# Peptides against a protein of PDB entry 3QIS, part 47

Target 1, 334 residues: chain A of PDB entry 3QIS
Amino acid sequence: PSLELSRREFVFENVKFRQLQKEKFQISNNGQVPCHFSFIPKLNDSQYCKPWLRAEPFEGYLEPNETVDISLDVYVSKDSVTILNSGEDKIEDILVLHLDRGKDYFLTISGNYLPSCFGTSLEALCRMKRPIREVPVTKLIDLEEDSFLEKEKSLLQMVPLDEGASERPLQVPKEIWLLVDHLFKYACHQEDLFQTPGMQEELQQIIDCLDTSIPETIPGSNHSVAEALLIFLEALPEPVICYELYQRCLDSAYDPRICRQVISQLPRCHRNVFRYLMAFLRELLKFSEYNSVNANMIATLFTSLLLRPPPNLMARQTPSDRQRAIQFLLGFLL

## One batch from the design tools (peptide; aimed at target 1 D181 F184 Y276)

Design b2_p19_7_s2 (made by RFdiffusion4, then SolubleMPNN; from b2_p19_7, 9 letters changed)
Fold by OpenDDE base, seed 5:
Structure b2_p19_7_s2 (fold): chain B 334 residues (1-334), chain A 19 residues (1-19)
Amino acid sequence: as target 1 above (334 residues)
Amino acid sequence: SASEFLKKFMEELRKEIYE
C-alpha cells in the first residue's frame, strides 16, 4: 500500500485559548490495493497527538484512487491552557500517519501560543499589574515559581520574611475585579443572569480584552460577561477553594462556624477571591425578583467551579459529596 | 451594610489596579 499526501508541514500562528483553528490536507491511495490508515502514538506516547490537537478522521479505509480530506484541529481548552501559559508545553507536535502493512508518514505541527489570564493561577495573577500579553514569557515563569512558593508558605502559616523590593501583590486578580465590577454595576437587574448563555464571539472579545488591556468597560452583553466569569473560574489550575481543603469543606458542610474556619485557612489571594465572590453573589440574591437568581441555583452552579474534587477523587465523587459541597457554599449565600 | 462593605472593597481594589 502507498499514500500521497498533499501537505506534511502545518503552522498554526497566534493560537489562543478557546479559539479553534483548522488546517486541511488530502491523502490519496496511489496504490493498487485498498489500505487502512490511522494516526498512531509515537514510541513513548499514550496518544497519537497532544491534548490541544485532533485529526478528523483519525483513521479510515481508502480504495485505489480514493482521496480523503483530513482536518487538523487545534483547540486550547481548560485542560491544556495552563501548561501552554507556563511554556511547559508548546504548539509543536509530530503526527505519525500509519498505513497498515505499509509505511509511516510524518506530519510536522508547529506554531505559537499567545498566553491568557484564563488558566493562570490566582497567585500569579495577583502579581501581574499589567495585562498578561504585556508580560514577557520569562517573567511569567518566574511569577508562577514565586507564586507556588508563596502558596506553600501561606499553607504552612509561615510569616512572609523580608518583603524584598517586589511590588505588593493585588488583593485579587484585576481580571476578576473587572468581571465582577461590570456585573455589579450593570447586571444586578439582568433577567436570567447565569442561566442564559453568552455569545461565543462576545466571549472571545472579552477574553482578548482581559488578556491585552485593563478596560474601563468590558465589551459584550451581561450574559457574556457572566459566562466569562464562569469560564475564568473553571479554567483556574487550582480552584478558588484549594484542593487540600476539599474534604474538610465536605466534613464541615452543616457547621457554619467550622466552614468559616476552613475558609480562613486558604492562601490570602484565594481567601480574598472567595470572600469577594460570596459578597457579590449575596448582593445579586437581593435582586432575585428582577434577575431570577436564587441561592440553590447559584450554589449548584458555583460549587462545581469553586469547590472541585482533587483530580485523583474526581471519578469517585458521590451524590452525597456533591450535596455536601452545595450545602457548604449555601452557608455563605444565606 | 454588606453592600457598603462590598462597594468599599471594590473601590479599594480600583485604586490598586488603576493607580
Scores: peptide ipSAE 0.513, ipTM 0.942, DockQ to the pose 0.756
OpenDDE base, seeds 1, 2, 3, 4: peptide ipSAE 0.497, 0.501, 0.506, 0.496; ipTM 0.939, 0.940, 0.941, 0.939

Design b2_p19_7_s3 (made by RFdiffusion4, then SolubleMPNN; from b2_p19_7, 11 letters changed)
Fold by OpenDDE base, seed 3:
Structure b2_p19_7_s3 (fold): chain B 334 residues (1-334), chain A 19 residues (1-19)
Amino acid sequence: as target 1 above (334 residues)
Amino acid sequence: SASEYLRKFRKELEKEIYE
C-alpha cells in the first residue's frame, strides 16, 4: 500500500491560549489495494501527538483512488498553557502517519506561541508590572524561577536574605485586580452573574486585552468578564490555595479559627488574592436580590477553582472531601 | 466591611501599578 500526501509541513503562527487554529491536507490512495491509515505514537511516546494538537480523522480506510481530508487542529487549553508560557514546551511536533503493511509518513508541525497571563503563576504575575507580551521570553523564564524560590522561602517563613535590588512585587497580579475591580464596579447588580456564560469572542478579546495592555476598562459584557475570571483561576498552574495546604483546609473546614490560620500560612501573593476574592464575593452576596447569587452556589463554583486537590489525590477525591472543601470556603463568605 | 477593604485595596494597587 502507498499514499500520496498533499502537504507534509505545517506552520502555526501566533498560537494563543484558547484560540483554535486549523490546517488541512489530503491523503490519497495511489495504490491498487485498500489502505488502513492511523497516526501512531513515536517509540517513547504514549500519544501520537502533543496535548495541544489533534488530527481529525486520526485513522481510517481508503479504497484505491480514494482521497480523504485530514484536519490538524492546534488548541492550547489549561492543560498546555503553563508549559508553553514558560517555554518548556513549544509549537513543535512530528506526526507519524502509519499504513498497515506499508510505509510511515512523517509530518512536521512547527510555529510560535504567544505567552499569556492565563496559565502564569501568581508569583510571576506579581513581578510583572507590564503586560506579559511586553516581557522578553528570557525574562519570563527568570521570573518563574525566582517565583518558585520566593514561594518556597515564604512557605518556610524564611526572611529573604538577598536585599537585592529586585523591584517590589505587586500585592496581587494586575490582571486579576483588573477583572475583580471591573466586576466590583459594574457587575454587583448583574442578574445571573457567574451563572450565565460569556461570549466566546468577548472572552478572546478580554484575554488579548490583559496579555497586551493595562486597560482603563475591560471590554465585553459582565458575564464575559466574570467567565474570564473563572478561566484565569482555572488556568493557574497552582491554585490560589496552594496544594501544600489542601489537606489542612479539609481538616479545618468546620473550625473557622483554624481555617483563618491556614490561610495566613499561604504565600503572600496567594494570601492577598484569596482575601481579595473573598472580599469581592462577600460584597457580591449583598446584592443577591439583583444578581441571584447565593453563598452555596458561589462556594461550590469557586471551591473547584481555588481549592483543587493535588494531582496525586485528584483520582481519590471523595464526596466528603468535596463537602469539606465547600464548607471551608463558606466560612469566608458568610 | 468588604466594601471598605476593596476600596482601600484599590487605592494601594492603583498606586503600585500606575506609579
Scores: peptide ipSAE 0.290, ipTM 0.879, DockQ to the pose 0.767
OpenDDE base, seeds 1, 2, 4, 5: peptide ipSAE 0.272, 0.260, 0.277, 0.262; ipTM 0.872, 0.867, 0.875, 0.868

Design b2_p19_7_s4 (made by RFdiffusion4, then SolubleMPNN; from b2_p19_7, 9 letters changed)
Fold by OpenDDE base, seed 5:
Structure b2_p19_7_s4 (fold): chain B 334 residues (1-334), chain A 19 residues (1-19)
Amino acid sequence: as target 1 above (334 residues)
Amino acid sequence: SASEYLKRFMEELRKEIYD
């Protein structure tokens, strides 16, 4: 069997978090026999492509003289954003289009990624006084390394060594402050806040705004700003409550004194963000007659974002564990 | 009040971000 491919080289320029890009090409069976095609893993890979790439269809049958369109979809989710922000991964891949009893066809994927504050660590963002798109990629790498070292020192209760000539970190990321300040000013009386979805176009504008500027006002509806906060918290590589404290939060869920002690052991930036969010959410709950927000809804919603099970335990989370996690957050909302 | 504390904290952060 043999195929003709209309294109073998694909370039995805200015790839952004949550922005779908598509490139299409045609494959034609120019042989005399039916053929089965599939995208296959390279020798050392478990998957036929990187997590941010997909082929549609990824397999199929072609009769003689049949042609099919294949879409190459590039989409950076929360699962790929962190490694792309750090430059550990890049918008580069090689796809192997295999024919059963035939030859392999190689497709080259290339492009560039534009970094996002979404999927960047709280520690790194506290060190970023400017929008992430103004920060050189080399400096982003250094900030992530320094942030990891500070997190480890904080967890070990090591005395901060003399802060050398580096600028003092922010108490919380400017991006979280901007989102919460907007919601606090404009959304306390918003009906169905955190229950009504935002607009996808407005979400993209908010992400681009936070990545490129320090605005006086965030664009979009209160619903879009509220959803952007949820997306931000979900995309964090380390949740606001660090994975190391997850089990202790569950174990303390019914003891408000121990819960407060566990939170006091968080790294400084994580602890500040947690306290800031809880103070904001308690303020929203005072306006429940206007915004339809209640403590059980908020605790349920934010538990999955703030108190995530460690990756090794995600598949084993019991309904009891989820209820304990909700109860832990309720102790800070009531 | 707790609301006044939140407002003060947000204003302190505003200065830290814009100054």
Scores: peptide ipSAE 0.507, ipTM 0.942, DockQ to the pose 0.739
OpenDDE base, seeds 1, 2, 3, 4: peptide ipSAE 0.489, 0.499, 0.505, 0.494; ipTM 0.938, 0.940, 0.942, 0.939

Design b2_p19_8 (made by RFdiffusion4)
Pose (drawn by RFdiffusion4):
Structure b2_p19_8 (pose): chain A 293 residues (1-134, 168-310, 319-334), chain P 19 residues (1-19)
Amino acid sequence: PSLELSRREFVFENVKFRQLQKEKFQISNNGQVPCHFSFIPKLNDSQYCKPWLRAEPFEGYLEPNETVDISLDVYVSKDSVTILNSGEDKIEDILVLHLDRGKDYFLTISGNYLPSCFGTSLEALCRMKRPIRERPLQVPKEIWLLVDHLFKYACHQEDLFQTPGMQEELQQIIDCLDTSIPETIPGSNHSVAEALLIFLEALPEPVICYELYQRCLDSAYDPRICRQVISQLPRCHRNVFRYLMAFLRELLKFSEYNSVNANMIATLFTSLLLRPPPSDRQRAIQFLLGFLL
Amino acid sequence: SASEFLHTFMAEMEEEVRN
């Protein structure tokens, strides 16, 4: 049971939020007998690697002496973007490739991460007047820029918030917002609209803070009480919520053109603005509908 | 109204972002 590896060290340079990278290497069974390989957790872990990293394939069978290409894939999603933004985690790791009844092969993962305004808290973004990788703002300039673009160009956009944008443009929009305060956000209206949804979804703290979440559901049927729960939010969260509710009500005026109706808004934005840490799904859409109408 | 608020709010934000 022996393996030959084309390389054991891998570098993921300039890793960005939602941008896929692949570092490939070849495994060859140079032994005399067939072998089984698999990636294993390091002593006392649950997984063999961190969430932003994946091996493809992560296990297999090799006769003497067939070869197999292994793809080490890095993808920073909404689960890891905040800890990598913060520096609580780094683009580093060790993969232990394990031969069943044999040697262990240690693969070193290194590289660097570029922080994004996506996955950054509303509070910190309101305190930052310049792009992240170039008195606080009422709302983060990034969300204002996305909403400003949609307000200017997308009020009559057919199927706004119902058609997915382009992956390439989403990344261009994110990098644009990380590095600049542009005159125009690049990409189609559908891309800018989706980037907004991704922005809300990637927030480490939702627009409606987690502890106020349950109170919102309980209060879902009393508009006076719902508004008061909103008053308990920190200034920046309260402002973003009010700003988005105003923006969505503005879009509802052009529903005959942009097909944006209360039904779609409620089911789309409720889960983004109001996240927990069933029929609560009903009180939640009721909570949000109370503001839209 | 919500429309008046949105327009005013965005104008105030433009001053903060652009100036």

Design b2_p19_8_s1 (made by RFdiffusion4, then SolubleMPNN; from b2_p19_8, 10 letters changed)
Fold by OpenDDE base, seed 5:
Structure b2_p19_8_s1 (fold): chain B 334 residues (1-334), chain A 19 residues (1-19)
Amino acid sequence: as target 1 above (334 residues)
Amino acid sequence: SASEFLKEFMEQLRKEIYE
């Protein structure tokens, strides 16, 4: 069996969070026998491609002189955004197109990624006074390392010794402040807030706006700004309630005093974000006659974002654990 | 009030972000 490929080199320029890019090529059976093709893992890989890449179709049969179009889809989800923001991963891959009883054909994927405040840690964002696209990649790496060390010190209740000449961190990320300030000013009377989805084009504009500027006003509808806040919280590498406190939150769910004590043990930035969000959500609940927002809806929605099970426990979450997590959050909304 | 505290906190953060 033999294949002819129309292209073997693919470049994806300016890849962004949640922005789909597609490149297409053709494969043709220039042999005299039917052939089966598939994308296969390299020797040390479990998957045929990185998590941000997909081939469609990834396998198939070709009759003699048959041609098929293959789409290479690049999409950075919440699952890949953090490792791309840190530069741990890059828009580079090699695909192996295998022909059964034939040859391997190599495809080269390359490009560049543009960092996002989405998928960046709360600790790093509190140290970023400028938009992430203005921050040199080398400085982003240093900020993540410093942020990890400060988180560990905070968990250990170690007093930061040297207030060295590093700029004082923000109390909360500017991106969270911008989203919540907009919603507080303009969305308290918005009917079906957090129930109506945003527009995909407006969501992309909001993400690009937060990555590149500190605006006076966020573009888009109140629904798009509300959904952007949900996407931001979902994309956090560590949830607002740190994974280390997850079980203690469940165990305390019916004791409001212990719940407050558990929250007091969060790192400073996480604790500030949690208190800020709870204060905002309690304010929205005062306008329930206008916005149709109730405590049970908000608790159910935000619990999955703020109080995520650790990755090793995610597959084992019981309905009882989910109900305890909702009850924990309800104690801060009522 | 809780609303006044939220407004004051948001105004403090505005200064930290824009100054």
Scores: peptide ipSAE 0.541, ipTM 0.945, DockQ to the pose 0.751
OpenDDE base, seeds 1, 2, 3, 4: peptide ipSAE 0.526, 0.532, 0.533, 0.528; ipTM 0.942, 0.943, 0.944, 0.943

Design b2_p19_8_s2 (made by RFdiffusion4, then SolubleMPNN; from b2_p19_8, 12 letters changed)
Fold by OpenDDE base, seed 5:
Structure b2_p19_8_s2 (fold): chain B 334 residues (1-334), chain A 19 residues (1-19)
Amino acid sequence: as target 1 above (334 residues)
Amino acid sequence: SASDYLKEFRKKLAEEIYG
């Protein structure tokens, strides 16, 4: 079997979080026999491509002189954004197009990624006084390393060393402040807030706005700004309630005094974000007659975002664990 | 109150971000 490929090199410029890019090419059976093609893993890889890449179709049959179009789709989800932001991964891959009983054809994928405040740690964002796109990638790496060390110090209750002339971190990320402050000003009377989806175009504008500027006003509808807050919280590499405290939150869910003690043990930035969000949500609940928002709906929605199970326990979450997690958040909303 | 905390916190953060 033999194939002709219309293209073998693909460049994806300016890849962004949640922005789909597509490149297409054709494969033709220029042989005299039917062939089966498939994308196959390289040696030591479990998948034929990185998590942010997909081929469609990834396999198929071609009769002699048949041609098929293949789409290469690049999409950075919450599952890939953190490793791309840190520079641990890059927009580079090699795809192996295999013919059954035939040759391998190599496709080169390259490009550049533009960092996002989405998928960046709360600790790193508290150290970023400027938009993430203004921060050199080398400095982003340093900020993540410093943020990890500060988190560990906070968990160990180590006294912060009087570290020298480093600028004082923000109390909360500017991005969270901007989103919540907008919703507080403009969305408290918004009917069906957090129940109506935002517009995808507006969500992309909000993400780009937060990555590139410190606006006076966030663009888009209240629904789009509300959904952007949910996406931001979901994309955090570590949830607002740190994984180390997950089980203690479940165990304390029916004791409001113990719940408050558990929250007091969060790292400073996480604790500030949690308190800020809960204060906003309690204010929003005062306008329930206008916005149709109730405590059970809010607790159910935000539980999956703020109180995520550790990755090793995710597959074992019981309905009882979910109910305890909801009850834990209800104790801060009522 | 929770509303007073929110107002004070918003003000402090605005000063930290735009100041």
Scores: peptide ipSAE 0.368, ipTM 0.912, DockQ to the pose 0.926
OpenDDE base, seeds 1, 2, 3, 4: peptide ipSAE 0.342, 0.351, 0.355, 0.341; ipTM 0.903, 0.908, 0.909, 0.903

Design b2_p19_8_s3 (made by RFdiffusion4, then SolubleMPNN; from b2_p19_8, 11 letters changed)
Fold by OpenDDE base, seed 5:
Structure b2_p19_8_s3 (fold): chain B 334 residues (1-334), chain A 19 residues (1-19)
Amino acid sequence: as target 1 above (334 residues)
Amino acid sequence: SASEFLRETREKLREEIYG
């Protein structure tokens, strides 16, 4: 069997978080026999492509002189954004299109990724006084390394790190401050806040705005700004409540005094973000008659974002564990 | 209070971000 491919080289320029890009090509059976094609893993790979890439269809049959269009879809989700922001991964791959009883065809995928504040650590973002797109990639790497070292020091030493000659970190990331300050000013009376979805176009504008500027006002509806905050919290590599404290939060869920002690053990930036978010959400609850927001809804929504199970426990989360996690957050909202 | 902490944090970061 043999195939003709209309294209073998694909370039995805300016790949961004949550922006779908598509490149299409045609394959044709120029042989005299039916053929089965499939994308196959390379040697030592478990998957035929990286997590941010997909082929559609990834397999199929072609009769003689039959043609099929294949879409190569590039989409950076929360699962790939962190490793692309750090430069640990890149928009580069090789796809192997295999023919049963035939030869392999290699496709080259290349491009560039534009970093996002979404999927960046709270520690790194507290050090970024400028938009992430203004920060050189080399400096992003240094900020992530420094962020890791500060997290470790904060876990080992309850003592405030000596304010060495480095610029003082922000109390909370500017991106969280911008989102929450906007919602506080404009969304406290918004009916169905956090219940109505945002617009996808507005969400993209908000992400691009936060990545490239420090605006006076965030563009889009209150619903889009609210959803952007949820997306931001979901995309964090380390949740606002660090994985190391997850079990202790569940164990303390019905003791408000112990819950406060557990939160006091968070790294400074995580603790500040948690307190800031809880303070904001408590203000929203004062306007429940206008915004239809209640403590149970908010606790249920934010629990999955703020108090995520560690990756090794995700598959084992019980309904009891979820209820304890919700109860833990309720103790800060009431 | 939570409202005081929110106010103080909003004011402080406004100065640090736009100042």
Scores: peptide ipSAE 0.531, ipTM 0.953, DockQ to the pose 0.947
OpenDDE base, seeds 1, 2, 3, 4: peptide ipSAE 0.521, 0.522, 0.515, 0.518; ipTM 0.951, 0.951, 0.951, 0.951

Design b2_p19_8_s4 (made by RFdiffusion4, then SolubleMPNN; from b2_p19_8, 8 letters changed)
Fold by OpenDDE base, seed 5:
Structure b2_p19_8_s4 (fold): chain B 334 residues (1-334), chain A 19 residues (1-19)
Amino acid sequence: as target 1 above (334 residues)
Amino acid sequence: SASEFLRKFMEELREEIYS
């Protein structure tokens, strides 16, 4: 069997978080026999492509002289955004298109990624006084390394040494402040807040706005700004409540005193973000007559974002564990 | 009030972000 490919080199320019890009090519069976094609893993890989890439179709049959269109879809989700922001991964891959009893055809994927404040650590964002797109990639790496060290120092209850002329970190990320400030000013009376989805185009504009500027006002509807806050919290590499405290939160869920003690042990930036969000959400609950927001809805929604199970426990989360996690958060909303 | 505390905290953060 043999194939003719219309293209073998693909370039994805300016790849962004949650922005789908597509490139198409054709494969044609120029042989005299039916062939089965499939994208296959390289020798050391478990998957035929990186998590941000997909081929559609990824396999199929071609009769003699048959042609099929294949779409290469590039999409950076929450699962790939952090490793792309750090430069640990890049928009580069090699796909192997295999023919049964035939040849391998190599496709080269290349491009560039534009960093996002979405999927960046709270610690790094607290050190980032400028929009992420203004920060050199080399400095982003340094900020993540410094952020890891500061998190470890905080967990160990080490007093930050007054290390020299390092610029004082923000108390909370500017991106969280911008989102919450907007919602506090304009969305307290918004009917169905956090229940109505935002518009995808507005979400992309909000993400691009936060990545490139420090605006006076966030563009889009209150629903889009509210959903952008949820997406931001979901995309965090580590949740607002650190994974190390997850089990202690569940164990303390019915003791409000112990719950507050557990939160006091969070790293400074995580603790500040948690307190800020809880203060904001309690303010929204005062307007429940107007915004239809209630404590059970908010606790259920935000628990999955703020109090995520560690990756090794995600598959084992019981309904009881989920109810304890909700109860833990309710103790800060009521 | 808790609302006044939140407002004050948000203004302190504004000054820190735009400084």
Scores: peptide ipSAE 0.513, ipTM 0.943, DockQ to the pose 0.720
OpenDDE base, seeds 1, 2, 3, 4: peptide ipSAE 0.496, 0.496, 0.506, 0.490; ipTM 0.940, 0.940, 0.942, 0.939

## One batch from the design tools (peptide; aimed at target 1 D181)

Design b2_p20_1 (made by RFdiffusion4; failed a check: too like the target's own chain)
Pose (drawn by RFdiffusion4):
Structure b2_p20_1 (pose): chain A 293 residues (1-134, 168-310, 319-334), chain P 20 residues (1-20)
Amino acid sequence: PSLELSRREFVFENVKFRQLQKEKFQISNNGQVPCHFSFIPKLNDSQYCKPWLRAEPFEGYLEPNETVDISLDVYVSKDSVTILNSGEDKIEDILVLHLDRGKDYFLTISGNYLPSCFGTSLEALCRMKRPIRERPLQVPKEIWLLVDHLFKYACHQEDLFQTPGMQEELQQIIDCLDTSIPETIPGSNHSVAEALLIFLEALPEPVICYELYQRCLDSAYDPRICRQVISQLPRCHRNVFRYLMAFLRELLKFSEYNSVNANMIATLFTSLLLRPPPSDRQRAIQFLLGFLL
Amino acid sequence: SLLEFLERLEEEVQTFLDED
């Protein structure tokens, strides 16, 4: 049971939020007998690697002496973007490739991460007047830029918030917001709209903070009480919530053109603005509908 | 300029907050 590896060291340079990288290598069974390989957790872990990293394939069978290409894939999603933004985690790791009844092969993962305004808290963004990778703001300039674009160009946009944008443009928009305060956000209206949804979803702390979440559901049927729960939010969260509710009510005025109705808004934005740490789903859409109407 | 941009941002956000 022996393996030959084309390489054991891999570099993921300039890793960005939501941008896929692949580092490929070849495994060859140079032994005389067939072997089984698999990636295993390091002593006392649950997984063989961190969430932003994946092996494809992660296990297999090799006769003597067939070869197989292994793809080491890096993808920073919403789950890892905040810790990598913060530096609580780095683009580094060790993969232990394990021959069943045999040697262990140690693969070193290194590289660097570029922080994004996406996955960064509303509070910190309101305290930063310049792009992240170039008195506090009422709202983060990044969310203002996205909403400003949609307000200017997308009020009459057919199927706004119902048609997915382009992956390439989403990344361009994110990098644009990470590095600049542009005159115009690049990409189609559908891309800018989706980037807004991704921005809300990637927030480490939702627009409606986690501890106020349950109170919102309980209060869902009293508009006077719902508005008071909103008053308990920190200034930047309260402002973003009010700003978005005003923006969505503005879009509802053009529903005959953009097909944006209360039904779609409620089911789309409720889960983004109001996230927990069933029928609560109903009190939640009721909570949000109370502001839209 | 950055200052002109921030002024504009604060004015437009305030408009939305007043409307709300």

Design b2_p20_1_s1 (made by RFdiffusion4, then SolubleMPNN; from b2_p20_1, 11 letters changed)
Fold by OpenDDE base, seed 2:
Structure b2_p20_1_s1 (fold): chain B 334 residues (1-334), chain A 20 residues (1-20)
Amino acid sequence: as target 1 above (334 residues)
Amino acid sequence: SLEEIIEEMEKKVQEYLDSF
């Protein structure tokens, strides 16, 4: 069996968070026998491609002289955004198109990624006074490393060594401020806020706006701005409530005094973001007659974003754990 | 300026944090 490929080199320019890109190529059976093709893992890989890449179809049969179009889809989700922002991963891959009882065909994938404030740590964002795309990539790496060290010092209650003339970190990320201040000003009377999805085009405009500027007004509908806040919180490499405090939040869920003590132990930026979000959500609940928002809905929605199980537990959150997590947030909304 | 915008942001954030 043999194949002819219309193209073997693919370039994905300006890859962005949540923006799908597609490149297509044709494969043709130029042999005399039916053939089965499949994308196969390289040596030491578990998957045929990186998490941000997909082939469609990834396998199939071709009769003699048959042709099929294959789509190579690049999509950066919350699962890949952090490693691409740090430059730990890149828009580079090699695909192996295997022909059963035949030969391998290699496809080269290349491109560039544009960093996003989505999937960047709260600690790093508090050190960024400029939009992330104005920050040199080398400085983004340094800011993530420094952010990790400062988080550890904060958790250990180590007195910050005299930070020499280092610029004071922001109390909260400017991106969180922009989203929340917009929602507070314009969305308190919005019916079905956080219940109606935004527009995908508007979400992309909001992400690009936050990555490239400090706008006076965020573009898009109130629903799109609200969903952008949810996406931001979901894409955080570490949730607003640090993984180390997850179990203590569940254990304290019915004691409001212990809940406040647990929150006081968060790193400064995480604690400030948590308090700022709770203040905003309490204000939003005053307009429940207009926005149809209630404390149980808000607690249920934000619990999954703010209070995630640690990745190492691999355990699906039990219904009891979910109820405790919701009860923990309710104690800050009521 | 960018500094004035950030200072206004920090002031508004502090008002919310003081309400917590």
Scores: peptide ipSAE 0.351, ipTM 0.908, DockQ to the pose 0.790
OpenDDE base, seeds 1, 3, 4, 5: peptide ipSAE 0.344, 0.345, 0.338, 0.340; ipTM 0.904, 0.903, 0.902, 0.903

